# Ledger of designs, part 206: peptides against a protein of PDB entry 5T59

Target 1, 112 residues: chain A of PDB entry 5T59
Amino acid sequence: TTPTMQSTSLLTEHLGYPPISLVDDIINAVNEIMYKCTNAMEKYLMQRNIIGKKDFSDEIKIGTAKLESLLENSVDKNFDKLELYVLRNILSIPSDLLEENRFRLLHHEKLV
Target 2, 90 residues: chain B of PDB entry 5T59
Amino acid sequence: EHIRFQRLVQVCNKALEESIRKLQSWEKIHECFPNYGQTREGIENLTVCQQQVIKLWSNLSRVEFDAIFHERSIEEKLNQLDDLINKARS

## One batch from the design tools (peptide; made by RFdiffusion4, then SolubleMPNN)

Design b2_p30_4_s1 (from b2_p30_4, 20 letters changed)
Fold by OpenDDE base, seed 3:
Structure b2_p30_4_s1 (fold): chain B 112 residues (1-112), chain C 90 residues (1-90), chain A 30 residues (1-30)
Amino acid sequence: as target 1 above (112 residues)
Amino acid sequence: as target 2 above (90 residues)
Amino acid sequence: SKAEEEAKLLKELEEEIEKRREERRKKREE
């Protein structure tokens, strides 16, 4: 199901933070990792840019940029899916728990 | 039964795996370095580089995601959520 | 209808995801 204001509030109370915060942490982390990887790749190859008296620095820069773009697009696609899935299916509250009686039970259990 | 955290881990792993898929393709790597990859040394360097990047990706993601999950206490919280749901349905 | 409402909410969520992604991208470029 799609997140609602009520479910978001309840989950925020339960988690101690908004559900979206977890997703943000994950996505920010993977993006940071992504650029660390591409940077490492570029640096590694740039340290090995001369072969047979030929300088491949320009090709390396262009090539790594292409790979970065490729990876970036893939990350965006897959983690957009992740975000959607997490918010809908993991960090979600079934409708039956959103009913008044069930809501009271949830609060009761939290307080006990 | 606790299912939500397991699902979270699964979808995270899936997203990570699918994201790095193209970099796992030697053909894709080589295409980005057409002349460099025509040299023996270039091929060797690209091979090592590819492997290192994939390892770095895997290692960093594991460490960082585990840290996030710990900091957010997400396993515990999701288990509690599962328990609440199960209890409500019982 | 309920189905329509759900569809709307889903669309809004997807749009928000896209927007947030763009914001993160811009932030990284700064």
Scores: peptide ipSAE 0.433, ipTM 0.927, DockQ to the pose 0.637; fails the geometry check
Fold by OpenDDE base, seed 1:
Structure b2_p30_4_s1 (fold): chain B 112 residues (1-112), chain C 90 residues (1-90), chain A 30 residues (1-30)
Amino acid sequence: as target 1 above (112 residues)
Amino acid sequence: as target 2 above (90 residues)
Amino acid sequence: SKAEEEAKLLKELEEEIEKRREERRKKREE
């Protein structure tokens, strides 16, 4: 189900942080990893830029930039889907528990 | 019984796998280095580079995601959420 | 209606995701 203000508040209380914070951590991490990978690739190839007396430095820089763009687009697409899925289906409270009587139950269970 | 954390791990792995798919394609790699990849030595370098990057991606993501899950105590919290939901429905 | 409200909430969520993605991008570029 789609997140609501009520579910967000309840989950924040349960988790000790807003649900979106977990997603932010995940997405920030993968983006950092992405750029580390592309940087490593560029450095590796730039150390091997001369072949047969020809300097391929410019091609390497352009090529790695293209790969970075491809990876970035893929990360954005797949982790946007992940964010939506996590917030809707994992970090979610079923509608039946959002009713007034069930809401009290959640608070009671937390306090016990 | 407990399903949410398992799903979280699954969707994270899926997102990581799908994200790195382009780099797993030799054709895509070669297209980015058309002249460099026409040399024997260039092909060798690209092959090693591709393998190393994929390994780096896998290793770093595992370490960082596990750290996040631990710091956020997400397995415990999601299990508790499952238990609450199941109890309410019983 | 309930369906309309759900659609609205979904749209708002998607817009927020896009907005946050842009914010993260801008932050990385700084």
Scores: peptide ipSAE 0.424, ipTM 0.926, DockQ to the pose 0.599; fails the geometry check
Fold by OpenDDE base, seed 4:
Structure b2_p30_4_s1 (fold): chain B 112 residues (1-112), chain C 90 residues (1-90), chain A 30 residues (1-30)
Amino acid sequence: as target 1 above (112 residues)
Amino acid sequence: as target 2 above (90 residues)
Amino acid sequence: SKAEEEAKLLKELEEEIEKRREERRKKREE
């Protein structure tokens, strides 16, 4: 089921926030975590950049950047799927509840 | 009865797992550090680094996602939604 | 057809997701 304006409004009323806000929180969090991880990796390796009198700083920076890109692409892909799934299948209202009589029930339950 | 929150947790875990999958590949890690990874110490450092990053990823994601779910009261709200749907279909 | 309409809606949603991703990225950079 694809989200509609009606379902979004109802869910916003039910949740106290727009459904997309939850997704935003999740995605923002994972991206923050992602960069924390890659930063930690770079720092860890940069503290160990010299082996056998050879400085690997440049290689470490490039390599970490590559890994970050790989992770970033994976995060984007998988959490785009997540967003789609959540909005369609989790934060959704079945069509039978969008009928006029059922619509009132949802509002009624909130007001009571 | 209550299925939506369970689904949310499942898809979050799946997304997290699939996202970190490439970093779980030693081959990919090594490819990014071809010369560094040819040294004994380099291999050791990369191994530890890989493990630590994966652990950090898992730990931080769990803490942050749980916090989000709590702040948004999403379990309760999704359970209520399930109940409303079930009630409407009864 | 109904199937075509659903496909269109899905496409629109996917496009919006892409847009949102960019917006979130921009916001994080600020």
Scores: peptide ipSAE 0.485, ipTM 0.933, DockQ to the pose 0.516; fails the geometry check
Fold by OpenDDE base, seed 2:
Structure b2_p30_4_s1 (fold): chain B 112 residues (1-112), chain C 90 residues (1-90), chain A 30 residues (1-30)
Amino acid sequence: as target 1 above (112 residues)
Amino acid sequence: as target 2 above (90 residues)
Amino acid sequence: SKAEEEAKLLKELEEEIEKRREERRKKREE
């Protein structure tokens, strides 16, 4: 099923926050982690940039940047899929509950 | 009976695993450091670096995602949602 | 057709996801 304004409102009431907020937290977290990882990699290699008499600093910077881009693209792709799946299949309300009479059940359970 | 939270964890793990997949490839790593990786010390450094990054990725994601799930009470909320749906269908 | 409508809806959803991703990126850069 596709998220609707009605389902979003109901889920927001149930969760205490909009469903998209959870997805935002997840995606923001993974992006932060991603840059921490790439930064750590660059720093680690830059501390080991000289082998023999040759300085590989430039190559390390370029290489790390390439890996960062690769990881960034992969994160974007896979977490776009995650967002789609979560909103459609996890944070969703079945169609049989998207009826007027079924909304009463949700409100009733909240008040009890 | 409760399936939504399990699915959330599964898809999060899947996304994390697929995202780091390319960094798990030694070939991809080496391609980014063609001259550095031709030295013995360079290979050693890249190997350790690769392992450390993967571990860091795994550890940080676990800690951060668990924190998010806790702060958002998502397991409880999804279980409640499952219960509501099941009750409505009974 | 129903299939075409479904494909259209999916495309729109994907575009929205892309838009949100860009918004999150901009927010992180602030």
Scores: peptide ipSAE 0.481, ipTM 0.932, DockQ to the pose 0.375; fails the geometry check

Design b2_p30_4_s2 (from b2_p30_4, 24 letters changed)
Fold by OpenDDE base, seed 2:
Structure b2_p30_4_s2 (fold): chain B 112 residues (1-112), chain C 90 residues (1-90), chain A 30 residues (1-30)
Amino acid sequence: as target 1 above (112 residues)
Amino acid sequence: as target 2 above (90 residues)
Amino acid sequence: KKEELEKKLLEELEKKIEEKRKKRKEKRKK
């Protein structure tokens, strides 16, 4: 029984779901939001693609794609950090509670 | 006393803020639209677009994250976890 | 010994996180 397995099991019992599920919800949400934002940006500009007699559709498509990539990279980086921090520091069980006698406390509280 | 949920909110906000930081740069926006941004109307459109995207990002993230936190009862669960830890150490 | 245990714990956690990340990445590609 590894400490990681113990903590995950205890937290899963406490939360009613695996800790990683919360992180997945957060990351999935931000990814969805990200693409909604970039899509909205592209559509907004494509509705305004002609200035004077010049059509900027190609430039808009390329530009929005670049911004999407930039945002995607930033999201990946920052939420990877978030994932590590949350799982290590927030959704974590202190080592002093990873003892048999302390496990009883969590189980006892659940039954009460 | 209760610290874990506060930390969760803080790190979520930080991640969201840092993620959108590049789009907050006018220079970065303009660089992506070099010719479009040389026109008056283009600049105006890009300005409005930038503002709207940032606003949309903020609003959607707030709504969605709050919904997740509620559905997962994470504030209550983290508070309970804090209490259990404190009780065990007392 | 304690430090070694902590290291192993972190390695296991990181491995698990990486596996989930890969799955999410694959999902995005599909």
Scores: peptide ipSAE 0.302, ipTM 0.908, DockQ to the pose 0.390
Fold by OpenDDE base, seed 5:
Structure b2_p30_4_s2 (fold): chain B 112 residues (1-112), chain C 90 residues (1-90), chain A 30 residues (1-30)
Amino acid sequence: as target 1 above (112 residues)
Amino acid sequence: as target 2 above (90 residues)
Amino acid sequence: KKEELEKKLLEELEKKIEEKRKKRKEKRKK
């Protein structure tokens, strides 16, 4: 079942914030973590860029960039799926609860 | 009785696990550093780096996601939602 | 009728999600 405008409104009232806000927090957090990780990787390797007589700085920069791109694509894919799942299945209201009688129940429970 | 928050945690963990999967592949790591990884010292550095990144990924994700869940009171809210649904269906 | 309505609703939701994704993507690129 796809979320409706009504369900979104009810959930927003219940949560105190729109459901998408939670997803945004999660995705923003993981993106930040992702770049922290890749930055740490680059820093670590750049401190070890010279082996013998060879300087691998350029290779390290290119390599870490490739890994960053790889991780970014993976994060995007998996958390896009997460977003859809959360909004459709977790932060959702069954159709029977969207009926008028059940709608009043939600409001009643909030007021009591 | 309460299932939604559990599902949220599960899907978050799954997404995190699947996202880091590529970095868990030594072959993919090595392919990004073809010459560096041909040296003994380079291999050692890449190995340690890989482990540190994965650990950092796990630790930061745990801390940040827990903070989000707390700030949004999502466990309580999802439990309440479950209760409302169950009550409506009883 | 119901099926058509559901389809339209899904499309609208997906559009909204895509817009948010675009914004987040732009943020990442900066």
Scores: peptide ipSAE 0.313, ipTM 0.909, DockQ to the pose 0.614
Fold by OpenDDE base, seed 1:
Structure b2_p30_4_s2 (fold): chain B 112 residues (1-112), chain C 90 residues (1-90), chain A 30 residues (1-30)
Amino acid sequence: as target 1 above (112 residues)
Amino acid sequence: as target 2 above (90 residues)
Amino acid sequence: KKEELEKKLLEELEKKIEEKRKKRKEKRKK
């Protein structure tokens, strides 16, 4: 089920922040980590760019860029799935609790 | 009884593992450095580099995700959500 | 009327999520 505005509001009240904020933190973090990893890889190889008097700097730059792209595509795919799953299945309120007689449950419990 | 936080951890780990899967392939690494990887030293350097990147990925993700979960108090909040749902259904 | 309103609100929510996703993608490419 797709999250509704009502569920989002209730969850925001419960969490103290919108559900999407958690997802944003996660995705932003992994993107930063990705960059750090690719940067580290490039630096490591660039410090070892000469073998047998041959300079492999250009190949290293191109190769690391290719790997970065590969990783980026994989991150994008997998964390898109993660986002959908988290918002729909983890940070979600069952439909029965969104009925008029029960939708205030989270709010009521917070006040008690 | 509490399932949501466990699921969150599981899907995060899965996403991280699947994301780094391609870099775990030596073949794919080597393909990006065809001439460099034909040298003995190049192979050694790429091997070490691959291992370091994977370790860095794992370590950084653990630290950062744990920090996020703590800052957002997500385990407590998800447990409370589970409890509320279970109580409502009882 | 209620169902229509709910539909609109849902669409707005989905739009917001999509916008944030786009922003993240743009940031990643920069």
Scores: peptide ipSAE 0.310, ipTM 0.904, DockQ to the pose 0.313
Fold by OpenDDE base, seed 4:
Structure b2_p30_4_s2 (fold): chain B 112 residues (1-112), chain C 90 residues (1-90), chain A 30 residues (1-30)
Amino acid sequence: as target 1 above (112 residues)
Amino acid sequence: as target 2 above (90 residues)
Amino acid sequence: KKEELEKKLLEELEKKIEEKRKKRKEKRKK
């Protein structure tokens, strides 16, 4: 089920920020980590690019790029699923709390 | 009674674990460096590199996600949400 | 300088992240 505008508003009030902001933080973090990892890999190997009399710099650059792509695709896929799950199942308000007589429940509890 | 934060942690861990799975494959690593990996020294370097990346992935994700959760007070907020829901249903 | 290299690296990472973020934003708007 897709989050409603009412749910988003109530959750935003409760959290102090929109639910999507948490997801954005998570995804931004993992993306940063991802590129840090791949960059570290490339630098590590580029410092060891010569074995014997052969320079493997080109192969290392291509190889690390391939690994980056693989990781990027996996991150995108899995964290898209995460986003959907978090917003739909974790940062969600059950329908019984969204009934007319309970619309102000979260707001009321916060103010009390 | 408090389940939402636990679920958040679980799905985050799952996403992280699934994301790094391909890099845990030596075959995948070696395929990216076919000639480099034919040398003894190359294999050694790739092995260390693979281990370092996986470790870095794990460590950084733990630190950063914990920081996010703290900054967003998400455990407290989700626990409160659980309590509100339970209260409403009682 | 190492500082200059680090800055350049950071800028590159930020650029990549921003590009992906824009894509996510566009997806959410759909």
Scores: peptide ipSAE 0.312, ipTM 0.908, DockQ to the pose 0.024

Design b2_p30_4_s3 (from b2_p30_4, 23 letters changed)
Fold by OpenDDE base, seed 2:
Structure b2_p30_4_s3 (fold): chain B 112 residues (1-112), chain C 90 residues (1-90), chain A 30 residues (1-30)
Amino acid sequence: as target 1 above (112 residues)
Amino acid sequence: as target 2 above (90 residues)
Amino acid sequence: EKEEEEEKLLKELEEKIKEKREERKKKREE
């Protein structure tokens, strides 16, 4: 099920930040890593773009771009799944704890 | 008793592994550089490049994700959440 | 042959990465 406003509020109080913030950090990090990897690949190959008498610069640029796109698509797919899983199954509050009495308990435990 | 943080780590690792899967395919790498990969030197360069990228991916992800988890104190928070849930169900 | 060697090298790297991951897991469980 989709996280409720109530669960989000409770988790935000518990975590000290909205649950989505953690996911955002993760996604931002992997995107940065992805860029660093593709950039490193391109730079490495471009430093080795001439073999014999042939210049493969154009092919390298196109090839690295293709790999970047491939990686980007894979990252998007897998980390979208991750986001859903984390928010629904990890950073979630069971329905029984969303009841009034349990809600108060969570609040009380935090204050103690 | 504490399961959420373990699951978080697991799903993060899975996402990272699945994301890099295509780059782990030599065939896919070679297909992107059809002429370059027809040369001996090209193959050597691509091989090294592929390995370096995979290593970089792994190392950077480890460092960055650990930093995030630390900054967000997520292990402690998830353990506490597990404890609260278990207590409520007792 | 070269492709096979490269595949082996890549596999070795993958195994090393896996091992490192498992080591971290063990440390966390301790």
Scores: peptide ipSAE 0.124, ipTM 0.858, DockQ to the pose 0.015; fails the geometry check
Fold by OpenDDE base, seed 1:
Structure b2_p30_4_s3 (fold): chain B 112 residues (1-112), chain C 90 residues (1-90), chain A 30 residues (1-30)
Amino acid sequence: as target 1 above (112 residues)
Amino acid sequence: as target 2 above (90 residues)
Amino acid sequence: EKEEEEEKLLKELEEKIKEKREERKKKREE
């Protein structure tokens, strides 16, 4: 079920912020973490780029970039699913509460 | 009775686990470093690197997500939402 | 052989992460 404008408004009032803001925070956080991880990996390996007489710097850069791409794609896929699930199933209001009388109840409960 | 926050945590954990899945594959890691990984030292370095990255991923995710949940008071808000829904259905 | 050992170590790490997650879950349910 796709969130309605009405549900978004009610949830925004309840939460004190738009529901999408929570998702944005989560996604922003995981993206930041992702790049921190890949950067750490590259730095770690680059400090160990020479084995014997061979320099593996180029291979390390390419390999790390590949892993970053894989991770990025996976993050995008899984957190897109998460976004949809959260907005539809967690931060959602049942249709019965969207009725006029139930809407009043929400406002009343907020004040109590 | 309160289910929404639990679900939020669950789906977050699932997304994190699924996202890091490929990095948990030694085969996949090795494929990215075919020549480097043919050396003893290279294998050792990759092994340590892989473990450290996974730990970093897990730790940072835990800290940041908990911070977000706290700042947004999402557990309380979701519990209240559950209560409202349950009350309306009673 | 070395790859197998490394995979074992990784699996152990994964299990530890899983355990920590479950512990946090239990605390929230209490």
Scores: peptide ipSAE 0.131, ipTM 0.858, DockQ to the pose 0.015; fails the geometry check
Fold by OpenDDE base, seed 3:
Structure b2_p30_4_s3 (fold): chain B 112 residues (1-112), chain C 90 residues (1-90), chain A 30 residues (1-30)
Amino acid sequence: as target 1 above (112 residues)
Amino acid sequence: as target 2 above (90 residues)
Amino acid sequence: EKEEEEEKLLKELEEKIKEKREERKKKREE
């Protein structure tokens, strides 16, 4: 079930914005959150980089970078799935409503 | 009756949960800091850090996603969409 | 043993977070 141009247009009219805009907001938000989290982690550990006489700054930087990459990959994967699901199954119009008569009905109700 | 918004919330929560899954693994965290994590203080710091990050992830996600849903009026719009579909099928 | 204790603590935190999510869910459904 792939979104059609017709469904996109109808949904845009209904929502007041293109369906993809919602997904974009979600993805942008999670990316921002992700980097805030990784930044906080790095800063926290870098403030505690010396244990005894040993400086672990390099290890902390490398380790944090690894975790960031791991998180980034996971976010990308899971939210790509989310995007597809939302656009196909949530922000979707059943095919029977895309019939000419149903199309007119939806448009008419929007105008009324 | 109204199902789309509920599904949206569910899939968002699922995506968030799955995204943070690996950071919830102590073993995975420790592997990234092999020498640092061999010290008592290092373990303590990593533990606190892990907990704080997970909390931050959860809290920020809640706030930001709720804000998005509000700004986009998505609950109302999805409910209306459900209603339209149900009406058309009646 | 230390790692096990830390894992237990983390698990408790995760459960709390889960509970909070469920509470929010219930509130929204009401």
Scores: peptide ipSAE 0.135, ipTM 0.856, DockQ to the pose 0.015
Fold by OpenDDE base, seed 4:
Structure b2_p30_4_s3 (fold): chain B 112 residues (1-112), chain C 90 residues (1-90), chain A 30 residues (1-30)
Amino acid sequence: as target 1 above (112 residues)
Amino acid sequence: as target 2 above (90 residues)
Amino acid sequence: EKEEEEEKLLKELEEKIKEKREERKKKREE
């Protein structure tokens, strides 16, 4: 159930942009959010790195890095699934609309 | 009748929720800071940090995804697509 | 007031997204 070239073309015309562009925006956004979150976490903890007489800076850096990696892996996994689902099931053209007699349906509706 | 945009929102929310799940685990957080988390102040700081990160994740994702959807006019476009499909099948 | 601030933030993000989109488009075309 991979998107066809025909579907992509029709959807691009309908959307005004390739379907993959939407997914790219979503993925880029979540990546940005992810790094903002991890950066905020590190900064917050680094401002509180000394407890008593002990400096936990090294532990904080390592710990934050671990959490970042964990989050990154999870984001990659889940948004890869999202990409596949969106392109296959949401931004898709049913086969009946891809028939020869209905090939221009989306184009026709746009022009009318 | 209009289902595609709803599905888009649902799968986005699901992906976001699943992505942040491990950070919602206190045990996982504490494991990353074993010595820091043994102190009272450390525990307090980690607790606040965890809550803030989760809130930041939720708020930023909502705002930015809504912005994307708006810029791409995706709700309108998906509704139109649904209508076209339904019309073609009628 | 809160809604207004949210709207402002949204607008700022929209602009950023637009810029990023253009950059990505340019990169894809290259």
Scores: peptide ipSAE 0.195, ipTM 0.879, DockQ to the pose 0.022

